Peptides against a protein of PDB entry 6DSZ. Designs and how they scored, part 255

Target 1, 361 residues: chain A of PDB entry 6DSZ
Amino acid sequence: NYVVTAQKPTAVNGCVTGHFTSAEDLNLLIAKNTRLEIYVVTAEGLRPVKEVGMYGKIAVMELFRPKGESKDLLFILTAKYNACILEYKQSGESIDIITRAHGNVQDRIGRPSETGIIGIIDPECRMIGLRLYDGLFKVIPLDRDNKELKAFNIRLEELHVIDVKFLYGCQAPTICFVYQDPQGRHVKTYEVSLREKEFNKGPWKQENVEAEASMVIAVPEPFGGAIIIGQESITYHNGDKYLAIAPPIIKQSTIVCHNRVDPNGSRYLLGDMEGRLFMLLLEKEEQMDGTVTLKDLRVELLGETSIAECLTYLDNGVVFVGSRLGDSQLVKLNVDSNEQGSYVVAMETFTNLGPIVDMCV

## One batch from the design tools (peptide; made by RFdiffusion4, then SolubleMPNN)

Design b2_p24_3_s2 (from b2_p24_3, 10 letters changed)
Fold by OpenDDE base, seed 2:
Structure b2_p24_3_s2 (fold): chain B 361 residues (1-361), chain A 24 residues (1-24)
Amino acid sequence: as target 1 above (361 residues)
Amino acid sequence: SSSSIVSKDFTVPPAPPNVDIYAP
């Protein structure tokens, strides 16, 4: 009897921070293939709360807070298209993960997108959007009374979506996406009509962006709009304001992940394929009418970490670096650089034992 | 909202307790 002690997955494929266990707790949630690890971030470090086995590889993991919820709910989509909304409940020492809603969002017809599964949540929690298949955008309306997740598809004319996000500050749920056509890469916006189950024209578009534009960051108010990250450039657009920078330092390696540091969207962490960690800064200009506009963009090299699959700013300059290819890390961002010019200090390293080859025996 | 401030020095947390979701 070879007890193959199934080695627990160690490679991180997603991480998110929010208030899942309570309104007061800061949580770090880590996806490791089929495993979800839930931590509370404390003054003493990470406190483990629960490990959750999922029925399939976690493909999407997002925290969101519907109107009138005291804490965040967790949306999970698996690689097998099982969707659920989870709630944490604790009663004394008893900890329960409750399924608020579930469903399978697989379509019988559709070409799975080569860029994989994208799942996004409207900042106002009106809907979940899923790009699963080319030419389709799946919408899951968020209704409190729905125990079963109902979804519908909207036809997307743009077949090759690279990345998509919901924008902030929009009267209707509005997506912003990078897509590729024979003419190059472009950015477009659509409003999502739940009533008509169709797209309406969004507030803005930008044709002929950088050829390697690969990532969309939705920027919260007061700035609004989106950041488009390419190989050579970082562009901001909100319909009224356009700004682009091309810092030579980002050209060396492709930026592959991001995380917002400040709730107002003034700073973002960026990680590249070489494990370089950057800070993207949005410089504000206050207008005479009290409006805040983007003045400038700046990128600063902070230091080097493990190659990030995902980044999560926790608090007090502590960042979780979730790595698929290397060891995950907790790192500290310092105000002052070390002798090597790095602002990054490793606090903790979590050994990655490599890809668990699911030997399907 | 009392943001939990992570200290500079902490130990690796133990493995969290297991819960299976969607066990048939």
Scores: peptide ipSAE 0.009, ipTM 0.345, DockQ to the pose 0.055
Fold by OpenDDE base, seed 5:
Structure b2_p24_3_s2 (fold): chain B 361 residues (1-361), chain A 24 residues (1-24)
Amino acid sequence: as target 1 above (361 residues)
Amino acid sequence: SSSSIVSKDFTVPPAPPNVDIYAP
């Protein structure tokens, strides 16, 4: 009798930080296959609040705050295309996770994208965007009264989207994406019309970016625009300003994840396939008119961690390193380097017992 | 202003109690 002690999944597939339990609480949410772990970030460490079982592997997990909500809501999409919007509700000692909206967003017709599921939320919470299938962009309008998630597809002419984000500071919801065609990789923007259910021409495009451009980071105001991360280069573009750097240090290993540190988009954590942790810095220039422009981009090697599947900055220089392949970690960023030149100190390590191969018996 | 990253001791507790199963 092999008591297969159903070991809880330990491999991290995603992590996000926000204010889910309350407006005041800082939360760390961790996705481990079908399991969602909710923590409160405290001065003493992570306090566990609740574990939630999902009806499927979590593929997308994003926090967002619609207008007039006091705290963040959680969007989850499973690998089987079940979507929900969850709310945390506490009444004394009773903790409930409320489904605000749900739906299945699977299409009967479509080629699943080889690069997997991408889910993004408009910074102004007007819509959720989903890249599930080649040549389709699914839109879920965010309306307060909709308990049922209604979605529609917009056709993308660009069949091979590598990554996509919503931009900040746009009058209409605007996506920025890296795509590949026979000529190489390119960056394009589209405005999303909810009314017409179509794309309009976006504010800018950049043809012939780096051949291995793999990630888009939307930059908040005052900078706006996007960062494009490749194998050899990091570029910034906002329609008016273009800046590129090619720091030799990033060529050694592919950057695979990122997380914004500062709300104003001045700093980003970058993790590569070797477990190296970098800081990307956006240097500001204040113009005589009081406008802030990007002066320069800089990359600094902070140190080494477990190979990150996801990164999230918590607070006070503490970072959660969510690892799928190795042990997840809480790490501290220091201002001063140690004797080895590292700015990273491991605070806690979470043993990864490996992927639970769901043997569907 | 060098935002001094204050070192705090973090303890990571075991997996949270109260497992609920939610359907979308």
Scores: peptide ipSAE 0.008, ipTM 0.373, DockQ to the pose 0.051
Fold by OpenDDE base, seed 4:
Structure b2_p24_3_s2 (fold): chain B 361 residues (1-361), chain A 24 residues (1-24)
Amino acid sequence: as target 1 above (361 residues)
Amino acid sequence: SSSSIVSKDFTVPPAPPNVDIYAP
């Protein structure tokens, strides 16, 4: 019995940071196909805590903290539509990953979306939203008092959703999404009614955005609203304020991933298909009433990394660059540039062996 | 009114059915 020790996957297809192991620990969670790796971020670097095998490729991995939880829970959805909510539990030296909920969210009816699976969580943890199929938005209500989470679909008139997020600071859970129709790409918002299990009209829409608008970033308070990333432009909209920039530097390569640096949404990392790392800055203006408004958007080139599939800011200017095509990296962001004008220094590199092509010799 | 379809319920299992835990 040759136990073909299946070489552990090395290509990263997702990463997230939060407080999963404890309220105090900063964790890095890395998805490598079917494998979840859990690290604690320390002053000395990444400390491995646990590896978890999933019965399928991880398609969605999100940390969230429901009201009354002391630490983050982990939502995972696999490419086979197996969903679970996981909790980390340590009892002395014994580490366990507890399944708080699980289920299969596959529908019998629906066209799988060409842009793949999208999973999002309401910032207030009222629901999980899933775009699995064209013309459907699945809702998983998050109710702590319910031992059974009843998922339901809402019909979405917009068949070609490109990206979707929940907005911050909304009385009702509100999604913002980029969609495509024969007239181009557009941004729309919907409120999600849990009671009526339907969409209500959202606070705003923006028709005829950039043709290659591909990503929505929900911006936390005090700014609120969303950032729409295109090939040529970056747009902010919150219903009251609209601002767009078209920095020439982003036209060179498509931005493919992003991650929020500051809790208040003042800075975001952006990664492109060439491995360029950018900082998107939201410049604030404080009004006399104490309200904060967006003054301007700015993009700065930080440097080059491996081509990011995902990015996550850890702490102290350290960023994890999860790469599918190349080696993943821990990089340090410096305040001052080096002689080459780069603000990025590689701290650690994680070799990507690629898919084991069984070269049948 | 958007039509809603009730999907499968999530359950709280006694053990993780879809998770294998590997030692580091």
Scores: peptide ipSAE 0.016, ipTM 0.456, DockQ to the pose 0.032
Fold by OpenDDE base, seed 1:
Structure b2_p24_3_s2 (fold): chain B 361 residues (1-361), chain A 24 residues (1-24)
Amino acid sequence: as target 1 above (361 residues)
Amino acid sequence: SSSSIVSKDFTVPPAPPNVDIYAP
């Protein structure tokens, strides 16, 4: 089936930042249906490097850096379950995108999940996890010598997974997920055994979370644990520390995307369905033993943008707002508010011509 | 760490030509 796109897609369905082109370059990668746009972030702005056509709609796009790699690799999964790991190579003026690994991860048996495809990568790059079908968690081991992505399924007793992430700082790869059962929504953790190809009991669980808990954020060390975002509440849990807030301002519209600002997990951008941009702040407390614990959570309204499908913090308070419904934007976060009380200033706006319905011929 | 400070005079240049990774 040739997907002939008559026009270049403008609606953004994913974005990520990292070091893909080199160890030194900061990149912005933008997924627009079947197209991947690669930029270098510079002092002068975005420099386009390459636009790549993918074999199908990009459903997952994640940067990761395996041990001993100097720069990030790119994992892509398409809506038709074609997976690849891509590497950027430049030799003088020659630019090549190299496929390190590829494979099809479609199962012949399984109900596709109504919440769509979820793809996650272990922070230590031990595996990729995929929630494609209800009651299954697919694992792709990350081996350097593996040119073909070999995957296996682990049965997940929780049939209705809402969101899932790998946790940081775990001896074994550990997932944290929100799921729904007849009693409500809950959070659970599992360790993933690559050797035994099974789940082991994770470090913690939280039963009866907010009914509309929709997102999991894995928090890096030193905090560790996860943030659970709902309609009315934001909750932190790491097994030992629990903290929840219910700021009235987040009740006005559903938070739909997030992005980590600080590498240590001290700040996160949150975007809602009204195009409001928030900062979630994790306040630290240093204990006498030198351990860092979470003291408090705070949410601040920064301003308004296009309705974000995805957010990515670049550098120096610049944020890319990837929008599916509206124009994508580059915005500047300021320390001081403008006359309207906004900390957000639009730097650039990218016209969205609407969803290109790719007619599969 | 090269601080990629985006200047106020930020302009987005035109997208580069398309490269299909998967030739049919």
Scores: peptide ipSAE 0.006, ipTM 0.343, DockQ to the pose 0.054

Design b2_p24_3_s3 (from b2_p24_3, 7 letters changed)
Fold by OpenDDE base, seed 1:
Structure b2_p24_3_s3 (fold): chain B 361 residues (1-361), chain A 24 residues (1-24)
Amino acid sequence: as target 1 above (361 residues)
Amino acid sequence: SSSSIVSSDSSVPAPPPNVNIYAP
């Protein structure tokens, strides 16, 4: 009897950083197919806390902190449309992962989107948004007083959504998305009415963006707005200000992931398909009235890592590079470059033994 | 340090949800 000890998955398909175990702990959460790994980030490195087996492949993993929670909650959506909201609870040495909410959000009718599942959370924690199917946007209202989170669909006229995020600083929950039509790719915004269960006109739109515009980054206040990343260009828009750059260095390989470094949205890590790591910088201009505006955008090459599926800045210049195709890494960002001109030093490498084809027929 | 020691506790069935998510 060869007990084929099912080899634990090593390929990373998602990672997030936040305060899940406590308000004080900095955590790294890593999705490896059906497995969630929870670490505490310490001065000595990553301390493992718990592994959690999920009821399917993790497709969405997002931390969020509802108003009056002391620590973050975790939203997970699986590839089979099983949704849950998880809480970490420790009582002495006893560690429990509590399911605050659970349900299946699959629709009976709809074409699964070719760009896969997108899950987003409103920065004010008013709702979760899901793009699961073409022409539909699913909303899960986040009401603390409600024993039932009643999801609903809003019809989306734009059938081919590429990426979507909730914007910051909006009175109503507002999505910003890149979509494709026969005329090209465009950016649009919608306000989400929970009351009427419909979209209202958003604050701005930008028609005819770059043909390969693939990612939306919501920028926090004081800048607000969004960054649109393409193959050749990076564009900022907030309704009042538009700024685009086309740095030649990003044309070499497609940017595939991003992560915010600074809470104020001044810096972002970008990873491309060649494993190049970039810093996107938002240059601030302070006006005489104390308002903050975007002066310029700049991209700097930091160095090379494993090909990132996901990036997350931890603290003190340490970045986790989650890789599906290669070894995941902890890397240090240095102020000074090495002799090769790299600002990136590998601190730890996590061997990827390849994708576990979950042969669960 | 080999990341190997994380004891996979068994697939703890998700505790019964405190809140149900319904999609109509």
Scores: peptide ipSAE 0.031, ipTM 0.491, DockQ to the pose 0.025
Fold by OpenDDE base, seed 2:
Structure b2_p24_3_s3 (fold): chain B 361 residues (1-361), chain A 24 residues (1-24)
Amino acid sequence: as target 1 above (361 residues)
Amino acid sequence: SSSSIVSSDSSVPAPPPNVNIYAP
C-alpha cells in the first residue's frame, strides 16, 4: 500500500501582509489552493508559524482590523462559498486558529460571474462586500459579537462588473467599480445602506473609460478616490481631481496585480503578465489651505520577476512575489540599478511544482 | 536625479520601517 503522500500545493493563488499573530509581528499569509501558510517576517527572512488546511480552495483572503481589536483578523472565502473570520491565538507554545465567525454565502439562484469571486472589506470595517453572481452585490455586516456570518443581496443594475473596491474616507461605505455595458467600460460609485439594504447614489462616476480598464485601486487619505488601471492608461479620480497617464511601457503587457507600498497610498507595485515589476508613484501637492491633492502620476520599471498572481510589499524594500505559473520569490528592491538596469534582485525562490491537476482517477 | 525606490524626496515618502527584513 503505497501511501501516496499527497504533494502539498506549491502554486500561490493569494497573499496578504499585516499583523495577524500579534500587534507587533509583521506577517505574510500565503494561500496555496486549500492551504494557508502563516509566516512571521524577520530580519533573517520568513519564519513559518502555522499551516492551516481549509475546507476548500481559498478564493478571497483579506486582513482587517475592526475597531477595538489589537491585531488583524483574517477573512477567508472559499470557492464553495464558505466564509469565515479567523483569529490567531497563542497561549505559551500552543498556537490556535480560532473561528470567530462562519457561514455559507452561496445563493441557490444566480449566475456565477465569469470574472470569478471578488471579496472586499470596507476600510472602516463596517461590512464585507462580495461579488459572486452577476447582478448581485452581497453584503456581510461586520459585528464583533456575531458568530454567524449573515449576508444579504443588493441588486446591481450593472451586470458585468470587472472589479470593485470600497473607497476610503467615506461617511457611508462606498464602492467604486468598473463595469462593462454595450457602450463600453465605465466607473461608478454607490453608497451602501446597511439599514435600507440598498444602494444610494455615490459621490462620482466616470463614463466611457478605457475599453480595457480592468482594475480598481482604492487610494487612502489624504488623496482618497481610486486608480483605474487599463491596458494603455492609468487614471486617478476622486470626484474633484481627474488625472490620466498613458505610459507606453505598460501597453506591452497587461497589469494583473498590484500592492500598496506606502500606507498613505503614495506608491504601488504593479505586476504584468510578463513578470515585469513596476512602481506607480503618486506625487503630492500641498495646497495653501493645507489640503493635499494629486499633482502627478508616474510609472517606473523596476525589473523582472516570476509572473505574479499576487504581490505584497513586506519591509526594507523586500517584496513577496506570489506566483501561480512560476516560482514564487522574495525579491529586494534596490536604490541603484544593476548593470542591466534592473532594481530587482531575487533573494529566495520557492519552487512551484505546477498545478495539482486533480487527476480524478 | 536618480529615481530611488526609497525616495528621500518629500514628494514620495519612504515606507516606515517595521522589521528591517534582511537588513545588512
Scores: peptide ipSAE 0.030, ipTM 0.464, DockQ to the pose 0.073
Fold by OpenDDE base, seed 5:
Structure b2_p24_3_s3 (fold): chain B 361 residues (1-361), chain A 24 residues (1-24)
Amino acid sequence: as target 1 above (361 residues)
Amino acid sequence: SSSSIVSSDSSVPAPPPNVNIYAP
């Protein structure tokens, strides 16, 4: 009897950092197909805490902290549209993952979007937004008093949404998205009315962005607004300030993932399809009134890693590089470059054994 | 069509249908 120990999935398809196990613990959560791995980040590396099997491939994994929660909750959406909100609970040595909410958010009618499932959470935790189908935006209101989270759809006139995020610092939940029409790619914003269950006009729009604009990064205060990543350009817009750069170095390979380094949105990691790791820097200008505005954008090449499917900054210059195609890595960012001009040093490598072909034997 | 996400009442000892917990 060859117990083919069903090899655990090793390909990473998502990662997130936050405070899931406690308010004080820094956690790395890794999605590997149907499995969630929970780690505590320590000075010595990653300490495994728990593995969780999910009913389906993890498509969305986001940490969020509702008002009055001491630690982050985890939102998961599977590729089969099973949604849940999870809480970590420890009681002595007993570790439980509590399901605060669960349900299926599939619609009976809709064309699944070609760009896949997008799930986002409002920074103020007022709602979850889901782009599952073309021409629809699903809203899950996050109300504390409601035992049942009642999702609804808002019609989205823009059928071909490329990426979408909630903006920071908005009185109402506001989405910013890149969409494509016959005229090209554009950026638009909408306010989401929970009361009326409709979109209102957002604070700004930018028509005719770069043709290959593929990612939206919501920037926290004090800058606010969004960064739009293209093939050739990086653009910042907040409704008042517009700034674009076209560093030649990013043209060599498509940027495919990003992660915020600083809580204030001053720095972002960018990963491309060649495994190059960049730092995007937002240079501030302090105005005489004490307001902070964006002065400039710059991109610096840090070095090379495995091809990132996802990136997450941990702490102390340590970055987790989640790879689907190669080995995942813990890397350290150094202040000084090595002899090759790299600021990146591999600390740990996690072997990727490739896709588990479920050979139904 | 409104979909509902329901809270799991702590009373059902069955692992919630969407989550299986594995020990490391």
Scores: peptide ipSAE 0.023, ipTM 0.473, DockQ to the pose 0.049
Fold by OpenDDE base, seed 3:
Structure b2_p24_3_s3 (fold): chain B 361 residues (1-361), chain A 24 residues (1-24)
Amino acid sequence: as target 1 above (361 residues)
Amino acid sequence: SSSSIVSSDSSVPAPPPNVNIYAP
């Protein structure tokens, strides 16, 4: 009996940083197909804590902290539409991953979206939003006492959503999304009514954005609003302030992932299809009334890494570069460039042995 | 019975090489 030790997946398809094991611990969570790896970020490096097999390929992985939770919970959606909320519990040396809630959110009717599964969480933890099917937005209300994840659909008039996020600082849960119609790509906002199970008019919209606008970044307060990333342009909008830049350097390759560096949304890492790592900077202007507004946007090339599927800033200028196509990396961001003009130094490389072809025999 | 969607795989990943993430 050759126990073919099933090779562990090495290709990264998601990563997230937060406080999952405790309130004090900084964690790196890595999704590798059906496997979840949990690390503690320490002064000495990444400490492995637990590896977890999931009953399906991880399609969405997001940390969130409901009011009155001491630590983050983990939302996972699988490619087969199994949703769960996970909690880390440690009792001495015993480590358990507890399913707080679960459910299947598959619809019998609907066209699966060509851009894949999108899962987002309201910053105030009122709901989870899912774009699974064209013309539908699925809502999972977040209730702490509910072990069964129930969802409902709201019809989207916009059939071709490219990306969607929940906005920060909104009285009602508000989504911002890029969509495509025959006239081009546009940005729209909707408020989500849990009570009425419908969309209300959002605070703003922007018609006729860049034709290749592909990503929405929700910006936290004090800036608020969203960043829209295209092939040629980066646009900020919050309803009151509009600002667009078209830095030539981003035209060379498509930006495919992002991660917020600063809690206040002043900096974002951007990764492109060539493995270039950028910093997007939001320059602030303080108004006389004490309000903070966006003065300018700037993009800086930091250096080159493996082609990122996902990025996550850890701490102290250390970034995890999750790669599906290449080796994943821990990289250090330096203040000063090296002789080649790079601010990026590889600290560690994690060999990618390629996709495990699940030979379902 | 805690309905775990998590497999009983309790393996800890191999430790990465020591990288001083919090080096001053």
Scores: peptide ipSAE 0.020, ipTM 0.436, DockQ to the pose 0.658

